# Peptides against a protein of PDB entry 9IZ0, part 201

Target 1, 345 residues: chain A of PDB entry 9IZ0
Amino acid sequence: ITCLGSNGHTYKQLVKGGNDDLRQDAVMEQVFEQVNGFLRSYRKTSQRNLSMRTYKVIPLALKTGVIEWVQDTIPLGEYLDSAHKVYHPKEWSLSTCRKLIAEKQMEDLETRLKVYDLVCRHYRPVFRHFFLESYADPVQWFTTQTNYARSTAVASVLGHVLGLGDRHGQNILIDKTSGEVIHIDLGIAFEQGKKLPVPECVPFRLTRDVVDGMGITGVEGVFRRCMEFTLETLRREEDSLLSVLEVLRYDPLFSWLISPLRRMKKQKMQLENFNQPESGNITTDASRDPKIQRNNVSGESEAERAILKVRQKLSSTLSVEASVGELIRIAQDPSYLALMFCGWS

## One batch from the design tools (peptide; made by RFdiffusion4, then SolubleMPNN)

Design b2_p20_7_s2 (from b2_p20_7, 12 letters changed)
Fold by OpenDDE base, seed 2:
Structure b2_p20_7_s2 (fold): chain B 345 residues (1-345), chain A 20 residues (1-20)
Amino acid sequence: as target 1 above (345 residues)
Amino acid sequence: PPLLSIVEKLEKEYQEILNE
């Protein structure tokens, strides 16, 4: 829909209907705005204009809402699929890569690592070309690539701390004007991504194409330093961040758990994305009645566990540099990426 | 709570836009 604002400007709005609970997205966007407040107040982050890019989400009912249309954006996955066909027309298709990973999903880690390496050699990074194509002026090129590395660093720290899941290439938009990343579909948070049919094993998305967009320095320089400054800010503002999350503990409409319906939807989408024929007997093992795994873990107990995990991730037991170093290491580790749905791109 | 108040404010501002 297109809305006319009180300022006489037209705003494009996307109406989402059906089974998508936009309330969780709206809550996470509000958490990001609070964190953006902390980033603006702290000198090291403020001097670099570090922020999480946000979008307006307005839940209209239990399953309907309106999101702001982010103009001049492209999904990372859409750009990468197009760019791989242009720059590497003799390499494997994304469908071939997905098929090979899926065929070996039940094999040992050594076999999965060999398949991951094979896929990586036949599907090389291309995301650097986004900046080279879009920005002919060297100053604009450098500025937008720097903005990309900065925004990715903020999103990586926040994604880890808040346990954001489902960070596939369609849920990460790139702003063509600024080079910044916009994270969408925030309905998997507080490590609920570990409960997906393919468990999430990395703290954030730092795949080869995500790194390739940072240019010749990769994760070193701008990205690493901006992660460090962001984590330093969040550690300083721990009590403020936890106080924001404690408000969610008392929101009866906030879901701390991934719904069984959302798990089934993601399972179906994963099967479709692997081009696996529906072998008709998805025995919905009705014996795993999601009612039976309603052990009396009150929504309060899951909220408390989520808040405790956030506190643990903000612990000052390790230096900021050591903590960021370990997060970057894990996020790039082939032993984790080889287990992911699309860890090569 | 601050978040609920912001959600309610956004919901209200948007109900105003939808009723327009």
Scores: peptide ipSAE 0.000, ipTM 0.246, DockQ to the pose 0.021
Fold by OpenDDE base, seed 5:
Structure b2_p20_7_s2 (fold): chain B 345 residues (1-345), chain A 20 residues (1-20)
Amino acid sequence: as target 1 above (345 residues)
Amino acid sequence: PPLLSIVEKLEKEYQEILNE
């Protein structure tokens, strides 16, 4: 839908219907606005303008709503696929890499590591070119690359703490004006990504291309420091953050669990990337309603477990530097990335 | 406090959904 605002500006709005829980996205955006309040109040984060980029979500009904269209953005995965074809035209296609990783999905870790290394040698990072292409002015180039590293650091810490899943290149937008990341499709939270057909093993997306966009220092600069300041802020505001999540515990419309429909949709998308279009009418007789044994694991028991995991991630048992160091290590570890659906870029 | 504003928002959004 395109709406004319009272200010004479035309706003694009995405109307989603049917299958996406827009209330989950709206609630997560409200949590992000509260976290942005904490980031604005704390000197170390406010001086750096650290923020999780948000977008407006207006739920209209249980399965419908309006999402503000984020203007001047591109999905990270769309840019990377296009740029890789330009800068590395002799390397493997994204489809070839996906196929090789998927063919070895059931193999042992050693075999999966060998395939991941092979894919990495034939699919090199290109995301640094986004900044080099888009910003001819050196000050604008440096500013946007800095904004990218800052926004990625905030999103990485907050995404880990809240257990945001499904952080693939289509769910991460790049703002072409600021260089900031915008996370979309927030319906996989509180570590429900571990329940996907391919379990998520990394705390956040820190693939080779995500690092390549940070420039020559990679993670060892603005990114690491901004993760540290963000985690320090969230640890300081632990009780405030937990109190926000406790309000959600009693929201009867908030889903602490991945919906079976969303799980099936993700399973189909993973399988469709495996099937070349053989024109076979596999009438998958969808008529067997899997008896959703609503195991009445009360939504309260899942909420309590989710809040406990958030508290555990905010623990001060390790220093901020040690905790961030371990998160950065795990997020880049080939032993985890080789297990991911797309861990190479 | 920011928390009351979230509860009031969630309650309002919940009431809007129940009244449709």
Scores: peptide ipSAE 0.000, ipTM 0.260, DockQ to the pose 0.021
Fold by OpenDDE base, seed 4:
Structure b2_p20_7_s2 (fold): chain B 345 residues (1-345), chain A 20 residues (1-20)
Amino acid sequence: as target 1 above (345 residues)
Amino acid sequence: PPLLSIVEKLEKEYQEILNE
């Protein structure tokens, strides 16, 4: 839809309907705006214009809302699938890679590592080409690649600290103008991604294609330093960030737990994306919403545990450099990436 | 179709690598 604002400007908006709880997205976007305030106030982050890209989310009901349409964007996964066909037409298809990873999902780590390595050899990174194709001017190329590395660094730190899950290539948009990343579908937070049928094992998405977009330095230089400055800012503003999260504890519309319905939806989408035949009548008898009496006591205890986990991630026990170094290491570790839904790209 | 011959070749190469 297109809406006319009270300022006389027209805004394109996406109406989402269905089972997507846009309240989760709206709340996470509010947290990101507060964090953007901290990033603007701190010299090391403000000098680099570090921010989490946000979009307006207006929840209209539990299952419907309006999202600001981010113009001039493409899903990372859509670009990568298209670019792999162009640059590596003799390599494996994304569907072949998904099939092989899925067929071995129940195998041991050693077998899954062999499969991951095999997929990696037959599906090489291409995301560098986004910047080379889109920006013929060397200054624009360098600027947009730098913006990408900066934006990815902020999103990686925030994604880790807030425990954002489900960071697949369709939930990460690339701004074609700025090179910045925009994270969407924020309803899996506070490490609830570990409760998915394929658990989230990495702190953030730092796959080979995500790194390839950073250019010849990869994670070194701009990305690493911007992660360090972002984490330093969040550690400084820990009490302010925790105070923002405490407000969410009392929001009756906010869910600290992944809903059974959302878990089932993601399970179905994972099975469909792997072309695995649905084994049997999963009659989604959506009529038996088990009255999980959300014992308010259980929700409060989960909020407290989530906030405690955020505090633990902001701990100053390790230096900023050591903490960022370990996060980058884990996010690139084949032993974790081999376990992911799509760890190779 | 050429896709099936690729998958069969890939399944063979994959089985060879699993046996190493």
Scores: peptide ipSAE 0.007, ipTM 0.341, DockQ to the pose 0.030
Fold by OpenDDE base, seed 1:
Structure b2_p20_7_s2 (fold): chain B 345 residues (1-345), chain A 20 residues (1-20)
Amino acid sequence: as target 1 above (345 residues)
Amino acid sequence: PPLLSIVEKLEKEYQEILNE
């Protein structure tokens, strides 16, 4: 839909219909706007224009809303699949890599590490080429790569603190004008990604391609320093951030838990990416609904646990540098990346 | 088909690495 804004500009809007709870996205975008207020108020973050990129979400009903179409963006995963075919045409396809990781999903960690290493050797990083091919001017190249590293640092800290899940390459957009990242589909938050069929075990996405886009210094340049300044700001504004999250505790329409429907949808999407279309009638006998004992953990108790976990992540027990160092280490650890659905790119 | 020869080569290289 194209809507005329109050400023006289026409905006393309995506009407999202179906099982996607746009209220979760809208609430998380409101949290990001508050965090952007904190980042603007602190000198170290303000001087670097650090922000979480937001998009306007207007929930119209329980399952329908209008998302502002983010113009001039591309999904990271779409760019990487295309670029890998161009720059490494003799390496393995993304489908081959996914198949091998899938076939060994139930194996021990040692076997999964050997598979992950093999996949990594046959699927090399290419995301550096996004900046090299898109920006002929050296100043634009450096500026956009710097903006990418900055925005990825903010999103990584905030994604860890809020426990954002489902951070695959289709849920991370790249702004082709600024180089900044835009996170979409925010309905897996507060560590609910650990309850997916493939549990999320990293604090944020810091795969080899995510690092390759940072340039020659990788994580040891702009990225690490911007993570440190972002975490320092969030620790300073802990009470303000927790107060924003406490308002959500009383929102009867905010779900602190991943819905069974969303979990099943993600399970199907994960399984369908493993099945090549062999024409076999896989009668998915839906009869093994595991009786997940709905422990009637009141939504209030899950909200309290989520807020407590946010507070624990903002703890000053470790220095900002030590905390960021550990987060970067864990996010790049093969022992965690080998367990992901797509940890190699 | 070229896909099967890649998968068989992959399975072979993979079995070689599993046996190391």
Scores: peptide ipSAE 0.006, ipTM 0.334, DockQ to the pose 0.030

Design b2_p20_7_s3 (from b2_p20_7, 13 letters changed)
Fold by OpenDDE base, seed 2:
Structure b2_p20_7_s3 (fold): chain B 345 residues (1-345), chain A 20 residues (1-20)
Amino acid sequence: as target 1 above (345 residues)
Amino acid sequence: PKPLSLVEKLEKEYEEILKE
């Protein structure tokens, strides 16, 4: 829809309704705005203009709201699918890679690693071309690629710390003007991605295409250093961040748990993407009354576990450099990526 | 005939996937 603002300007807005938990997105965007405050207050992050890109979410009801229309954006996955067909027209289709990974999803790790390697050889990274084709001016090219690496670093640290799930290529937008990443569909947080039918094993999305967009230095340039500065800022502001999360503990409408309906919707979308005939014995645990899951685990005990897990991720037991080094290692590890729904791109 | 490597089996399964 187009809205007329009180300033006489027209704003394009997207209205979402029905099954989209825009309240969860609105809460996470508020957390990102607070974190952006911390990033602006700390010299090392402020000097680099480090921020999580946000969008305005106005929840109108429990499951309905208005989101800001992010202009000049493209989903990462949409760009990658189109670019791969242009730059690698003789390689495998994304659908073929998905089918092969899915068919072998129940196999052992050794088999899944061989399948992942095979898919990787037949589906090469292309995301560097986004910057090369969009920015003919060398200064704009360098600036936008730097902005991409910076924004990806901030999003990676925040995604890890807050346990953001469902970070697939359709939930990550690229701003065509700035090169920055914009994360959308924030309703899987606090490690609830581990409760999906395909458990999320990586701390954030750092696939081969995500790395290819960083240019020739990959993770060892701007990205690593900006992760370090972001994590250093969050460790410094731990009490402030935990205080923001404690406010959410008392929001009766904030869901610390992935809803059974959202799990079922993700399970169905995973099955539909594979054209697997309904083998009728997937007991959709649809018979677990959503009331029964509320009664045995108080929402307070899940909030407390989530906050404790955030505190553990902000622990100063390891250096910032060691912690970032381990996160980057795990996020790129084939033994984890081979287990993911789309770990190759 | 030498037993196909796992890779050669997967490549052959892929040629079948492309025919569907």
Scores: peptide ipSAE 0.031, ipTM 0.658, DockQ to the pose 0.045
Fold by OpenDDE base, seed 4:
Structure b2_p20_7_s3 (fold): chain B 345 residues (1-345), chain A 20 residues (1-20)
Amino acid sequence: as target 1 above (345 residues)
Amino acid sequence: PKPLSLVEKLEKEYEEILKE
């Protein structure tokens, strides 16, 4: 829809309906705006214009709302699928890679590593081409690639600290004008991604294509330094950030747990990639009335555990450099990426 | 014949999938 604002400007709005909890997205966007305040106040982050790119979410009902349409964007996964067909037309399809990883999902780590390596050899990175195609001017190319690396660094630190899950290529938009990343569908937070049928075991998405977009320096350039400055800012503002999260503890509409419906939807989407017929009696005891699990006591205990984990991630026990180094290592580790639903791209 | 590496076995197992 197109809405006329009180300022006389027309805004394109997406009405999102269905099973997506837009209230969680709206709450996470409010947290990002507070974090953006901290990033603007700190010299090292402000001088680099570091921010988490946000979008306006207006929840109209539990599952319905208006999202500000992010103009001039493309989903990372859409670009990568299209570009891969152009630059590597003799390599495997994304569907073939997904099928192979899925079919070997129950195999041992050694087998899964060999499968991951095989997929990686038959599905090469292409995301560098986004910048080469979109920006013929060398200054614009360098600026947008720098903005991408900066934006990805902020999103990576913040995504780790807040435990953002479901960071697949359709939930990461690229701004075609700035090169910045925009994270959408924020309803899996506080490490609830570890409760998915394929557990998320990486702190953030740092796949081969995500790194290929950083250019020849990869993670060792702008990205690492911007992660360090972002984490340094969040550690300095720990009490402020925790105070923002404590406000969410008392939001009766915010769920610290993955909704059973989202879990089932993700499970179904994973099972649809398995040609296994429905006959597997995974007795998901779906009989637990979703009304009974809304015992207020369980929500408070989960919020407290989530806040405690955020505090632990902000611990100054390791230097900022050591902490960022370990996060980058884990996020790129084949032993973790081979376990992911789409760790190769 | 050298035993096919696990990778070469997987490549053969999925060579049919590449023809679809």
Scores: peptide ipSAE 0.033, ipTM 0.637, DockQ to the pose 0.025
Fold by OpenDDE base, seed 5:
Structure b2_p20_7_s3 (fold): chain B 345 residues (1-345), chain A 20 residues (1-20)
Amino acid sequence: as target 1 above (345 residues)
Amino acid sequence: PKPLSLVEKLEKEYEEILKE
């Protein structure tokens, strides 16, 4: 919607309605602001302007609210779909790739790996073209590509640590001005993505197109080093981060569990996305709220497990370099990407 | 006829999908 501000300026606003837990988005954005405070406090992260890009979420009710529309952005998936048609018009459509992966979703890992490899050969990375098209000046090109790699590194570490799920191309915006990534739809956190009908097996999105946007160095250089500095900062601020999460444990409006309705919505979207492009405007008039007894006891136990899992991810048992190296390896491993809904781009 | 490799089967299934 378009809102007129009290200052007479017109702002574009995204109104989410239905079963989207905008309170969870607002809470996660608040966690990101705290983390951004930590990133500003350390020389290694501050000197690189490392931050998680945030957006303002105003929850109006448990299931409704206004999201600040990030101006001058494009969804990664929208850019990639358009760019693949331009640069690789003879390759497979995104719909064809999705169909093949999902027709074989019940097959063994060996079959799924072969399907994934086949899809990868017929759907090649194009995201480097975003920077080449958008920035004619070499300095601007280099700066924006660097900002992309930096912001992706921060988001990857935070996404892993907080167990952010549902990191598909429509939930990752690109700022066309800065090249930075903006993560939206934060309603799947604390490893609840593993409870989706197609479980998320990667720590963060590091698909071939995500890597192609980093330029010639790929993950090696700016991205890896910025992940290392981000993880080093989060390990130093472990107690502060855990204290922020403990406050959320007692927030009666925060859900540590994926809503069964959200799970059903995602299941339906995964099934319907075979036949229709992701029109994010499916107003599911799911007026039948079954009285799911919120077993409060299950929520507290899941919060404790979530916090424990965050602590485990911040463990200093491995070096920062070794931990980041393993995360980057797993996030790019075909054995995990072949299991994803869209692991090829 | 040699049994088609899994890849050749998938390529053939795909050629059928492109004809629909």
Scores: peptide ipSAE 0.030, ipTM 0.620, DockQ to the pose 0.026
Fold by OpenDDE base, seed 3:
Formats: C-alpha cells, structure tokens, sequence
Structure b2_p20_7_s3 (fold): chain B 345 residues (1-345), chain A 20 residues (1-20)
C-alpha cells in the first residue's frame, strides 16, 4: 500500500497479513536498535559508524503488520541472478545449480562436495560488479564498498550471536545509495534455522558472492576488522544485551520456537524454488493458523536455552581475533556450504 | 571403458537434467 504521512511524504508500505509473524521482526529490530546503542557508545565501533541497518516494522496484530518499504534497495539474490546472466552468459543458470544441489541433497558429504564444486565452477561470483557499475566516482566506489564490508561484518556477528536463520539472497537487501546491507524477514532466530528441513549449519552468510563484494582484500580487509570490533563491543555489553533478551523471555507475543506452520512454509518454498525462478512474490497463503497451544513451560525453557546459547557465543574463552577467525572459517567451509540450499552464491 | 569419475557421472546426469 501507499500511505501519505502526516509530513506530506508518501511512503510505500508492505502490508503482511496471515502467517508472517511481524512481531518477531519488530522485536528483532528493537534488539538491533539496542545493539546500535552499544556500537555508538564504544570508541572502536563509533569511529567507524558501525551499525545494523534497521527498517520500521509496525505490528498491527499478532501476525499482521506494516513494513516500511526500504527505498533504493535491491535484494542481493535479484542482483546476483541478473548480473550473472550479463557477466557470465555461458555459465549455468541459477535454476540448474539449484536442481543439481537438490537432487543430490540426500547423498553423502563426499558426493555433495563434488556437486558443490561442480556448481561453483559453472557459477562464478559477480557481486564485485555491483560497486563497479553503480558508482562511477572512485571515492563513492571506495566508500560504498567499505560501507558494504562494514555492514556485512556487523550483520554477520549479530546474525551469529542472535542465531538468525534463513539468510538467503532475497532476505538480504543492498542499499543502492550507501552500499549497506539490510536484513529482512527476521522470524527465524535463536538457531531455529537448525530445525528447518534443510538445517542451517553456517553462523552467517559468507558465500563467494558475499565475499566478492568486499573487493580485492575479501574477508581480510575491512570485514574481519569490523567483525572483531563488533564482537568486542558485544562481549563488553554482554550483561546489557542479555538483559534486553530477558525482557523478551516474558513477552507472551514473542516466540522462541519456529512455528510448525512457518517450518512447513519454508519447506514448501525450498521445494518450489527448485522448479521456478524466484518470483520475489512472498505468497501470503492465508491458510488457517492452527491454534498451537503454547505450553508456557516449554517456551520459558526454550528462552532460557536461547539466552544461554547467546552467552556461550559471547564467551571470552577465545580471543576476539580467534573467535572471528573461526567464524569466518566455518562460514566459508565447503563442508557446510555444500549442505546449504544455496551455498555457492 | 574406464568407469566415469563421479564428476563425469554428475556432468552426464546434468546433461540429462538439461534435456528435461
């Protein structure tokens, strides 16, 4: 819908209805704003303007709300599919790569690694071209690529710590003005992505195209350093972050568990995405919400487990550098990426 | 004939996938 604001500005708004739990997104955006407060308070992060990009979510009901339309953005996956056809027109289609990975999904790790390698050889990274084609001025090019690497680093640390799932190319927007990433559809959090039909095994999305956008230094430049400063800030503010999450423990509207309905919806989307090019139409299938009796006792125990897992991820048992090094290693490991729905781009 | 490597089998299966 298009709404006229009280300031006379026209805002595009996406009204999500039915099964999309916008309360989860709104709560995660509130957590990100608190974390942005910590990043602004700490010298190493504030000097670099490190932040998680947020978007305005207004929940109207338990499963209905208005999302602010993020202007001047493109989904990462939409850009990559279009750019790949332009720069590598002789390589395999995205649909072909998906089909091969899908057909071998039940095979052993050795077979899946060979399939992943084969797909990677026939679908090369192109995300470097976003910065080269969008910014003719060298200063703008350098600034936007730097902003991309910084925002990706913040999102990667937060995504790991909060256990954000479903970080596919349609749930990551690129701001065409700043080069920053904007994460959307935040309703798979606290490692609930491991409960998907295809379990998520990576801490965050660090695929070949995500790295290619960082330019010639890849992960060893701005990205690694900004991950380190972000993790150092979150470790410093551990008690403050855990206190924010404890407020959510007692929110009866917050779900620490993926709903069976959302799990089934993601299963269908994963199966349908094998046979059709991603029409970015989130099918709002208005299928009747089964009244899941929320056993309060099970929700509290899952919240406690989630908070404990956040604390464990903020542990100072390893240095910040060692922890970031291990996260970057795991996120790029072919043994995990070969198991993902789309680990090659 | 040498048995096709697993890669050559996957490439052949891919050629079948492209014909559908």
Amino acid sequence: as target 1 above (345 residues)
Amino acid sequence: PKPLSLVEKLEKEYEEILKE
Scores: peptide ipSAE 0.032, ipTM 0.634, DockQ to the pose 0.045

